# Designs tried in a protein design run: peptides against a protein of PDB entry 4N78. Part 15

Target 1, 186 residues: chain A of PDB entry 4N78
Amino acid sequence: HFQVICRLLGYQGIAVVMEELLKVVKSLLQGTILQYVKTLMEVMPKICRLPRHEYGSPGILEFFHHQLKDIVEYAELKTVCFQNLREVGNAILFCLLIEQSLSLEEVCDLLHAAPFQNILPRVHVKEGERLDAKMKRLESKYAPLHLVPLIERLGTPQQIAIAREGDLLTKERLCCGLSMFEVILT
Target 2, 155 residues: chain B of PDB entry 4N78
Amino acid sequence: MAELQMLLEEEIPGGRRALFDSYTNLERVADYCENNYIQSADKQRALEETKAYTTQSLASVAYLINTLANNVLQMLDIQASQLRRMESSINHISQTVDIHKEKVARREIGILTTNKNTSRTHKIIAPANLERPVRYIRKPIDYTILDDIGHGVKW

## One batch from the design tools (peptide; aimed at target 1 L169 R173)

Design b1_p12_1_s4 (made by RFdiffusion4, then SolubleMPNN; from b1_p12_1, 4 letters changed)
Fold by OpenDDE base, seed 5:
Structure b1_p12_1_s4 (fold): chain B 186 residues (1-186), chain C 155 residues (1-155), chain A 12 residues (1-12)
Amino acid sequence: as target 1 above (186 residues)
Amino acid sequence: as target 2 above (155 residues)
Amino acid sequence: SRFLEMLKELAA
């Protein structure tokens, strides 16, 4: 699904969706969640001492349950705050999955473009073959497919410009060194 | 453009008219030949003259047809060339627009990106033994390394 | 071209 979304939306569509999601997340965090957190901080016991270990796990649990009774019984926390947190979580996950899917699509594009851009795959060398010789052979084999040099030789100035620009755009991908998810986490 | 216009407006219509006129002329020639043959005392000479006129007439018609055909072919070639030029222009514009859109899109999404924190590659403490500078063989970019990052969540 | 020339000659 995310791959389809990435293909459908493209960079622009993804950007718009991500921006809107960020706005929503920001609104949720700075608005409702912040308010609930403030309220929770107010109702939090000012002094919560660790109970003695002698009370055992059940006793300690009961102690904290009692200390946090007002928080646990706060119905709006469960219904509204947790829901908002889920929404934030879903948004984060969505962003992550979109980025991952986009990265996959970008890698696929790079792989498809590679033969045309003088990018050769690592070839497994059989025993006795020199890697260099094999690479040279591959380079020679794919040399006619090099699009930019071909167009530079045969094309019009406009075509050359477009080819170079297209080549650059093909090479410049987010997966090569950029992360959206890191921005979302800040 | 001037050549195409001349072909469309003058040469081809003119050729068609000439061909039509030739029909009328051929009829006249035929009538003449028939009458000449009937009236001539020397039928053999009249026949030879008729043959000559027939050959000439056929050659004339063939010439007219050939000229017209060549003009039509030339017209079509010019039109085809114009269409190819138009196609090229449209393609160029389309590609330019697409590139522009892509650049805009990339700028927009770029605002939402930051550089991946490349983990400080631990200073590979060069082992003290200076292995001979292995000639920088352009190691092909192993894109399989990216396979691990894109854990396609098998949904 | 030769054919055209022949036709021209015959038409002449």
Scores: peptide ipSAE 0.021, ipTM 0.687, DockQ to the pose 0.013
OpenDDE base, seeds 1, 2, 3, 4: peptide ipSAE 0.017, 0.020, 0.020, 0.019; ipTM 0.660, 0.695, 0.677, 0.692

Design b1_p12_2 (made by RFdiffusion4)
Pose (drawn by RFdiffusion4):
Structure b1_p12_2 (pose): chain A 186 residues (1-186), chain B 155 residues (1-155), chain P 12 residues (1-12)
Amino acid sequence: as target 1 above (186 residues)
Amino acid sequence: as target 2 above (155 residues)
Amino acid sequence: ELESKLEKLEER
């Protein structure tokens, strides 16, 4: 699903969805969640020690039950507090997962562009063979496929300018050195 | 474009009227042969001149049509090439617009991004100079090696 | 020698 969502939205669609999800998270954190955090913070026990081991686990469970009774009995703890937090969590997960799908989408595009952009994989080296001497030979094999230099050789200035721009957009992808989840959290 | 204007404004309309002139001039020539036969004292001579005019009329109508047909074809060939150049230009405009729409979309998502500081190195990196193997040499106990450290006491 | 360094350290 995320794979399809990435393809259909593109960069502009994903960007606006992320910007809108930030508005939703902001609305919830500075809104209803904040209201309930302030309210439950008062219902909280002002102080709460961690009992020594001596009291034993059963007496510690009893102690936490009494000290946190008002939290455990709070009627809207699930229907509101947990629900709102779940929505915020899902919004964060969407941003993370959608970026991962975009990264996979970009790397596949780049793999198909490599033949037309003079990008060769490492070649096997037998005895008496140097990669330096061989990679250059392989580059000659795929020389007719190098798009930009061919158009600069036979193309019109208009075709050349368009080729250079398209070539730049094809080789520059987010997965080459950029990320978003960090900015989302910040 | 100059050849097209010449075809559209003069040569086609002109060659076309020259055809209409043939329409009117041939009906006159048909009457003349009839009259020249009637006045003629020599019916066989007047028939041979009618034949001459018939053959000439045929050669003329075929020439006028051929000339006009070549002009119409040249016009269509030129117009076909115009559409060919225009499509090429429209396609470049389209490619340019697509590049622009993409730049705008990337700019929009670029706000939500930062550098991912990732690097690549080796599993093991040996030091530039490996530790020299130090030979063992016996030396006596010396109780004076600390005399220079702090407030030493020499014997 | 060590007894002499010790004597000096005692005097001090």

Design b1_p12_2_s1 (made by RFdiffusion4, then SolubleMPNN; from b1_p12_2, 5 letters changed)
Fold by OpenDDE base, seed 1:
Structure b1_p12_2_s1 (fold): chain B 186 residues (1-186), chain C 155 residues (1-155), chain A 12 residues (1-12)
Amino acid sequence: as target 1 above (186 residues)
Amino acid sequence: as target 2 above (155 residues)
Amino acid sequence: RLEKRLEKLLEA
């Protein structure tokens, strides 16, 4: 699903969605969640001492239940605050999954473009073969597929310009060094 | 452009008119040949003359048709070439626009990105000393160890 | 048309 979304939205669509999600998350964090946290901090016992272990687990639990009774009974905490936190969590997960899906798509694009851009995979060398010789042979084999040099030789100035720009855009992908998710976490 | 215009406005219409005129002329020639054959005392000569006119007429019509056909073909070739050039131009514009849109989109998404912190893969230096797998002896968690760390009520 | 007329004349 996320792959399809990435393909459908493209960079622009993804950017818009991410921006809107960030706004929503910011609104939730700075608004409702912050208010609830402040309220919880006010209602939280100023001194919550650990009871003696001698009371056993049930006694300790009962102690904390009593100390936190007002918080636990605060129904809005469960319904509103936790829901908002879930929404934030979902937004974060969405962003993560979108970025991952986008990265996969970009990698696929890079791989598909590689033969046309003189990017060749390292060939496995069998025992006794020189890597350099194999690579040279491979380079020679794919040399006719190099798009930019081909267009530079055969194309019009306009076509050459477009080809160069296209080549650059193809090479420069977010997955090579950029992260959206890190921005979201910050 | 001038050649195409000449073909469209002068040569092809002119050729069509010439064919139409030839039709009328051929009918007159046919009538003449028929009458000449009937009235002539030397029917063999009249027949030979008719054959000559027929051959000439057919050759003339064939020439007119061929000329017209060639002009039409030439016209179509020129038009096809123009369309191809136009298509190429449109494609170039389209590609330019697409590249521009892509650049804009990338800038927009780029604002939402930071450099990946290349976590310096700390070379997991395998500790030289393979710590002998310390047999996990399940030591009961002595919770009393934490008794001194907290503000617990000393009884 | 001329050929047809000519053919008719040749047949006569």
Scores: peptide ipSAE 0.014, ipTM 0.742, DockQ to the pose 0.001
OpenDDE base, seeds 2, 3, 4, 5: peptide ipSAE 0.013, 0.012, 0.005, 0.013; ipTM 0.743, 0.731, 0.742, 0.751

Design b1_p12_2_s2 (made by RFdiffusion4, then SolubleMPNN; from b1_p12_2, 6 letters changed)
Fold by OpenDDE base, seed 3:
Structure b1_p12_2_s2 (fold): chain B 186 residues (1-186), chain C 155 residues (1-155), chain A 12 residues (1-12)
Amino acid sequence: as target 1 above (186 residues)
Amino acid sequence: as target 2 above (155 residues)
Amino acid sequence: RLEKRKEILEEL
């Protein structure tokens, strides 16, 4: 699903969605969540001493439950806060999954373009074969597919310009060194 | 453009008219040959004359058809060339627009990106011996192996 | 009439 979304939206659509999600997250964090957190902080016991180990695990648990009773009861009553946190979490996950999906698409594009851009895969050399000879053979095999040189030789100046720009755009992808998710987390 | 116009307005219509006129003339010739054969005392001579006219008429029609056909073909070639040029122009514009849109889109999304802090991933020193690509055998993960590992409640 | 037809044929 996320792959399809990435394909449908493209870079521009993804950017718009991400921006809107960031706005929503910001609104949730600065609005309702902040208010609830403030309220919870006010209700939080100022002094919570560690109970003696002699009370055992159940007693210690009961102690903390009693100390946090107001918070627990408040949290149970205020389902809205948890819902908002879920929304924020979902937004973050959405952004992550979109970025991952986009990266996969970009990698696929790069791989598909590689033969046309003189990007050759590392060749496995069998025992007894010279790497150089195999590489030369591979280069020779794919040489006719080099798009930019081909167009430079046969194309019009306008076509050459377009080919160069297209080549550059094909090579430059977000997955090569950029992260959206890191920006979202900050 | 001038050549195409000449073909469309003058040469092809002219050739069609010539062919039509030829049809009318051939009918007249046929009538002549028929009458001449009937009226002639020397039937052999009349027949030879008819043969000569037939040959000439066929040659003339063939020439007219060939000329017209060549003109039509030439017209079509010119038109095809024009269409190809138009297509090329449209494609060029389309590509230019697409590239521009892509650049804009990339700028927009780029604002939402930061450089990946590539932690100094230890240079995976490619082992000197390129291990033979081990055929990836999908072995189902037996999760039962984990049953004895951990503080989980053995039900 | 015949002469005219001959002329037409010669023009062909």
Scores: peptide ipSAE 0.019, ipTM 0.732, DockQ to the pose 0.001
OpenDDE base, seeds 1, 2, 4, 5: peptide ipSAE 0.017, 0.009, 0.017, 0.018; ipTM 0.741, 0.747, 0.744, 0.742; seed 1 fails the geometry check

Design b1_p12_2_s3 (made by RFdiffusion4, then SolubleMPNN; from b1_p12_2, 7 letters changed)
Fold by OpenDDE base, seed 3:
Structure b1_p12_2_s3 (fold): chain B 186 residues (1-186), chain C 155 residues (1-155), chain A 12 residues (1-12)
Amino acid sequence: as target 1 above (186 residues)
Amino acid sequence: as target 2 above (155 residues)
Amino acid sequence: RLEKRRERLERA
């Protein structure tokens, strides 16, 4: 689903969705969540000392449960605050999955374009074969597929310009060094 | 443009008219030859004359058809060339627009990006001897092996 | 390269 969304929206659509999600997250964090956190901080016991180990794990748990009773019994925490936190979490996950899907798509595009851009894979050399000779053979084999040089030789100035721009856009992808998710976490 | 117009408006219609006129004339020649053969005392001579007219008629029709065909072919070639030029122009515009849209889109998404913190992961020095890729055999993970591992509450 | 491109695109 995320792959399809990435393909459908493209860079522009993804950007718009991400911006809107960030606004929503910001609104949730600065609005309802902040208010509930403040309320929770007020209700939180000012002094909570560790009970003696002699009470055992059940006794210690009961102690903390009693100390946090007001928080646990706060019905709006479950219905509103946790729901808002879920929404924020879902938004973050959405952004992560979109970025991952986009990166995969970009990598695929780069791989498909590679033969046309004089990007050759590392060749496995069998015993007795020279890497250089094999690489040279591959280069010769794929040389006719180099799009930009081909168009530079046969095309009009306008076609050459378009080919160069297209080549550049194909090579420059977000997955090569940019992250959206890091921005979202900040 | 002038050549195409001449072909469309003058040469091809003219050639078609010539063929039509030729048809009418050939019918008259045929009638003449038939009557001449019937009325002639020398049937051999009449036949030879008919053969001559037939040959001439065939030559004339062949010439007219060939001329018309060549003109039509020339017209089609010119039109095809014009269409190719138009297609090229449209494609150029389309590509230019697409590139522009892509650049705009990249600007927009770029605002939402930061540099990946490439932790200086130690350059994985590829081992000198690349082991032959062992054919990855997908073995299903048996999760039941983990059933006895951990302090999970056995319900 | 991408960062430089991004910066150029943002300034454009």
Scores: peptide ipSAE 0.019, ipTM 0.767, DockQ to the pose 0.006
OpenDDE base, seeds 1, 2, 4, 5: peptide ipSAE 0.023, 0.018, 0.021, 0.005; ipTM 0.778, 0.776, 0.776, 0.766; seeds 1, 2, 4, 5 fail the geometry check

Design b1_p12_2_s4 (made by RFdiffusion4, then SolubleMPNN; from b1_p12_2, 6 letters changed)
Fold by OpenDDE base, seed 3:
Structure b1_p12_2_s4 (fold): chain B 186 residues (1-186), chain C 155 residues (1-155), chain A 12 residues (1-12)
Amino acid sequence: as target 1 above (186 residues)
Amino acid sequence: as target 2 above (155 residues)
Amino acid sequence: RLEKKKEILEKL
């Protein structure tokens, strides 16, 4: 699903969605969540002493449950605050998954374009074969597929310009060194 | 442009008219040959004359058809060339627009990106001595060791 | 003290 979304939206659509999600997250954090957190901080017991270990795990749990009883019983905490936190979490996860899906798509594009851009994979060398000879053979095999040089030789000036720009755009991808998710977390 | 216009307005219509006129003329020739054969005392000569007219008529029609066909083909070739030029122009514009849109889109998404902190992967200097792959002996995790630590409710 | 806390929570 995320792959399809990435394909449909493209870079521009993804950017718009991400910006809107950031606005929503900001609104949730600075609005309702902040208000609830402030209120909770005010209601929190000022002195919460660690109960003695002698009370055992059940006693310690009961102690904390009793101290936090008023908070836990606050119905709006579950219905509003936790829901808003869930929405924020979902937004973050959405952004992460979109970035991952986009990266996969970009890698696929790079791989598909590679033969046309003189990007050759390392060939496995069997024992006794020279790597250099295999690479040269591979280069020779794919040389006719090099798009930009081919168009430079046979194309019009306009076609050459478009081919060069297209080649550059094909090579430059976000996955090569950019992260959106880090920006979202900041 | 001038050649195509000449073909469309003058040569092809002219060729069609010539062919139509030829049809009318052929009917007249046929009538003449029929009448000549009926009226002539020398039927052999009349037949030879008819053969000559038939050959000439066929040659003339063939020439007219060939000329017209060539003109039509030439017209179609010129039109095809014009269409190809138009297509090329449209494609060029389309590609230019697409590239521009892509650049804009990339700028927009770029604002939402930061450089991946490639943590200086410390060159894991492979220790010189490749430790022999220690046979991974899967020791079963004995979870019973945890039995004494948790006040598990003994049911 | 508990009633005051409840009142504060209810006003929110």
Scores: peptide ipSAE 0.024, ipTM 0.725, DockQ to the pose 0.007
OpenDDE base, seeds 1, 2, 4, 5: peptide ipSAE 0.016, 0.000, 0.015, 0.016; ipTM 0.730, 0.735, 0.731, 0.731; seeds 1, 4 fail the geometry check

Design b1_p12_3 (made by RFdiffusion4; failed a check: the pose's geometry)
Pose (drawn by RFdiffusion4):
Structure b1_p12_3 (pose): chain A 186 residues (1-186), chain B 155 residues (1-155), chain P 12 residues (1-12)
Amino acid sequence: as target 1 above (186 residues)
Amino acid sequence: as target 2 above (155 residues)
Amino acid sequence: SPIFTKPLSEVE
């Protein structure tokens, strides 16, 4: 699903959705969640020590049940507090997962562009062979496929300008050195 | 474009009227052969002159049509090339617009991004100078090696 | 004998 969502939305669609999800998270954190956090903070026990081991686990469980009774009995703890938090969590997971799908989408695009952009994989080296001497030979094999230099050789200035731009857009992807989840959290 | 204007404004309309002139002139020539036959004292002579005019009429109508047909074809060939150049220009405009729309979309998502500081190194990196193997040499106990540390006491 | 004829446009 995320794979399809990434393809259909593109960069502009994903960006707007992320910007809008930030507005939703902001609305919830500074809104209903904040209201209920302030309310439950008062219902909280002003102080709560962690009992020594001596008291034993059963008595510690009884102590926490008594100290946190008002939180355990709060009627809207699930239907509201947990629900709102779940929505915020899902919004964060969407941003993370959608960025991962975008990364996979970009890397595949780059793999198909590599033959037309003079990008060769490492070649096997037998005895008496140097990669330096061989990689350059292989580059000659795929020389007819190097798009930008061919168009600069036979193309019109208009075709050349357009080729340079398209070549730039093809090789520059977010997965080359950029990320978003960090900015989302910040 | 100059050849097209010449075809559209003069050579085609002209060659076309020259065909209409043939329409009117030939019906006059048909009457003349009839009259010249009637006035003629030499019916065989007047017939051979009619034949001459008939053959000349045929050669003329075929020439006028051929000339006009070549002009119409040249016009269509030129117009076909115009559409070929125009499509090429429209395609470049389209590619340019697509590049622009993509730049705008990337600019929009670029706001939500930062550098991912990732690097690549080796599993093991040996030091530039490996530790020299130090030979063992016996030496006596010396109770004076600390004399210069702090407030020593020499003996 | 040869028969000389006018151009079609000059024929009256």

Design b1_p12_3_s1 (made by RFdiffusion4, then SolubleMPNN; from b1_p12_3, 10 letters changed; failed a check: the pose's geometry)
Amino acid sequence: PEIKLPALKDIK

Design b1_p12_3_s2 (made by RFdiffusion4, then SolubleMPNN; from b1_p12_3, 8 letters changed; failed a check: the pose's geometry)
Amino acid sequence: EEIVLPPLSDIK

Design b1_p12_3_s3 (made by RFdiffusion4, then SolubleMPNN; from b1_p12_3, 8 letters changed; failed a check: the pose's geometry)
Amino acid sequence: PEIKLPPLSDIK

Design b1_p12_3_s4 (made by RFdiffusion4, then SolubleMPNN; from b1_p12_3, 7 letters changed; failed a check: the pose's geometry)
Amino acid sequence: EKIELPPLSEIK

Design b1_p12_4 (made by RFdiffusion4)
Pose (drawn by RFdiffusion4):
Structure b1_p12_4 (pose): chain A 186 residues (1-186), chain B 155 residues (1-155), chain P 12 residues (1-12)
Amino acid sequence: as target 1 above (186 residues)
Amino acid sequence: as target 2 above (155 residues)
Amino acid sequence: ALLNELITAALS
């Protein structure tokens, strides 16, 4: 699903959705969640020690039950507090997962562009062979496929300018050195 | 474009009217052969001149049509090439707009991004100078090696 | 043709 969502939305669609999810998270954190956090903070026990080991685990469970009774009995703890938090969590997970799908989408695009952009994989080296001497030979084999230099050789200035812009857009993808989840959290 | 204007404004309309002139002139020439036969004292001579005019009329109508047909074809060939150049230009404009719309979309998502500081190194990196193997040499106990440390006491 | 393929590959 995320894979399809990335393809149909593109960069502009994904960006707007992320910007809008930030507005939703802001609306919830500074809104209903904040209201209920302030309210439950008062219902909270002002102080609450952690009992020594001596008191045993059954007596510690009894102690936490009494100290946190009002939290345990709060009627809207699940239907409101947990629900709102779940929505915020899902919004964060969407941003993370959608960025991962986009990264997979970009890397695949780049793999197909490599033959037309003079990008060769490492070649096997037998005895008496140097990669330096061999990679350059392989580059000659795929020389007719190098798109930008071919258009600069036979193309019109208009075709050349358009080729240079398209070649730039093809090789520059977010997965080459950029990320978003960090900015989302910040 | 200059050859097209010449075809559209003069050569085609002109060659066309030259055909209409043939329409009117030939009906005159048909009457003349009839009259020249009637006035003719020599019926055989007047027939041979009619035949001459018939053959000449045929050669003329075929020439006028051929000339006009070549012009119409040249016009269509030129217009076909115009559409060929125009499509090429429209395609470049389309490519240019697509590049622009993509730049806009990338700019929009670029706001939500930062550098991912990732690097690549080796599993093991040996030091530039490996530790020299130090030979063992016996030496006596010396109770004076600390005399210069702090407030020493020499003996 | 190749330019059209490049432009298509450049689009996101």

Design b1_p12_4_s1 (made by RFdiffusion4, then SolubleMPNN; from b1_p12_4, 9 letters changed)
Fold by OpenDDE base, seed 3:
Structure b1_p12_4_s1 (fold): chain B 186 residues (1-186), chain C 155 residues (1-155), chain A 12 residues (1-12)
Amino acid sequence: as target 1 above (186 residues)
Amino acid sequence: as target 2 above (155 residues)
Amino acid sequence: SALDELVRLSRR
């Protein structure tokens, strides 16, 4: 689903959606969530010490439950505050998954374009073979597919310009070194 | 353009008219040959003359058709060339626009990006000394302060 | 003759 979304929206659409999500998240965090958190902090027990380990996990849980009983029983916390937190969480997950999907699409594009851009993978060398010789053979095999040089030789000036621009755009992708998710987390 | 215009307005219409005219002329030639054969005392001679006229007529018509066909083909070639040029121009514009749009889109999304780095993980640190349980003092909490906060969804 | 006319037209 996220792959389809990425394909449909493209870079422009993704940018718009991400911006709007950031606004929503900001609004939730600075608005309702912040207010609830502030209130909760005010009513939190000032002193809450760790119980002894001898109480075991159930006892420790009961202890904290008792300490936070009034807070946990507040119905609006569960319905409003936690719901808003879920929304924020969903937004974060959405951004992550979109970025991952976009990265996959970009990688695929790069791989598909590679033979046309003189980007060849390193080949496995068998015993007795020279890597250089094998690579040269491979290069020679794919030389006719080099798009930009081909167009430079046979095309019009306008076509050459377009080919160069297209080549550059093809090579420069977000997956090469950029992350949106990190920006969202800050 | 001048050549195309000449073909469209003069050569091809002229050739078509010539062919139509040839139809009427051929009918007259046929009538002549038939009458000549019937009226002639020397049937062999009349037949040979008819053969000669037939051959000549066929050659003439063939020439007219060939000329017209060549003109039509030439016209089509010129038109095809014009269409190819137009297509090339449109493609160039389209590609230029697409590249521009892509650049704009990339700038916009680029604003939302930073260099990839390793994420920092938060560590939970256990206290060195376990504290004794503190007696809980229950104080009533007034939650009415939150009544105006949120969207009012009840569970 | 009709034929002569045809021939003339073909040579144009």
Scores: peptide ipSAE 0.022, ipTM 0.665, DockQ to the pose 0.008
OpenDDE base, seeds 1, 2, 4, 5: peptide ipSAE 0.021, 0.020, 0.020, 0.016; ipTM 0.653, 0.676, 0.678, 0.662; seed 1 fails the geometry check

Design b1_p12_4_s2 (made by RFdiffusion4, then SolubleMPNN; from b1_p12_4, 7 letters changed)
Fold by OpenDDE base, seed 4:
Structure b1_p12_4_s2 (fold): chain B 186 residues (1-186), chain C 155 residues (1-155), chain A 12 residues (1-12)
Amino acid sequence: as target 1 above (186 residues)
Amino acid sequence: as target 2 above (155 residues)
Amino acid sequence: SLLDELIELSKR
């Protein structure tokens, strides 16, 4: 599903969706969640010492339940705050999955473009074959497919310009060094 | 453009008219030959004359058809060339627009990105000695080791 | 070609 979304939206569509999601997340964090956190901090017990181990697990649990009773009974925390946190979580997950899907698409595009851009795949050498011979063979095989040099030789100046720009755009992908998810976490 | 216009407006229509006129003339020649043959005391001479007229008429028609055909072919070639040029221009514009759109899109999404923290993977100092690539013999993962782990349906 | 011959004949 995310792959289809990535293909459908493209870079521009993804950017728009991500921007809107960031706005939503920001609004949730700076608005409702912040207010609830402030309120929770106010009602949080000032002194919550770890009960002695002698109380056992049930006693410790009961102690914390008692100390946090006011927080647990805060109905709006469950209905609104947790919901908003879920929304934020979902947004983060969505962004992560979109980025992953986009990265996969970009990698596929790079792989498909590689023969046309003088990028040779790492060849696994089978036993008995010389790496150099295989590489030379591959170079020879793909040499006629080098798009930019081919167009530079046969194309019009306009075509050459377009080919160069296209080649650059093909090579410069987000997956090569950029992350959207890190921005979201930031 | 002038050549194409001349072909479309003058040469090809003119050629078509010439063929039409030739048809009417051929009919007259045929009538003449028929009457001449019937009225002539020397049938052999009349026949030879008819053959001569027929040959000439056929040659004329062939010439007209050939000329017209060549003009049509020339017209088509010019038109094809024009279409190819137009197609090239349209494609160029389309590609330029697409590239521009892509650049804009890349910028927009780029604003939402940061550099991947390439974990300083310790520079795997390639040992100076190109150790022979240890053939990673993928030992077949013996999944039978997992046969004892979990309620797998013992077939 | 036959056509060329006919064309030549027509010029005559």
Scores: peptide ipSAE 0.024, ipTM 0.670, DockQ to the pose 0.010
OpenDDE base, seeds 1, 2, 3, 5: peptide ipSAE 0.020, 0.024, 0.022, 0.022; ipTM 0.651, 0.672, 0.651, 0.658

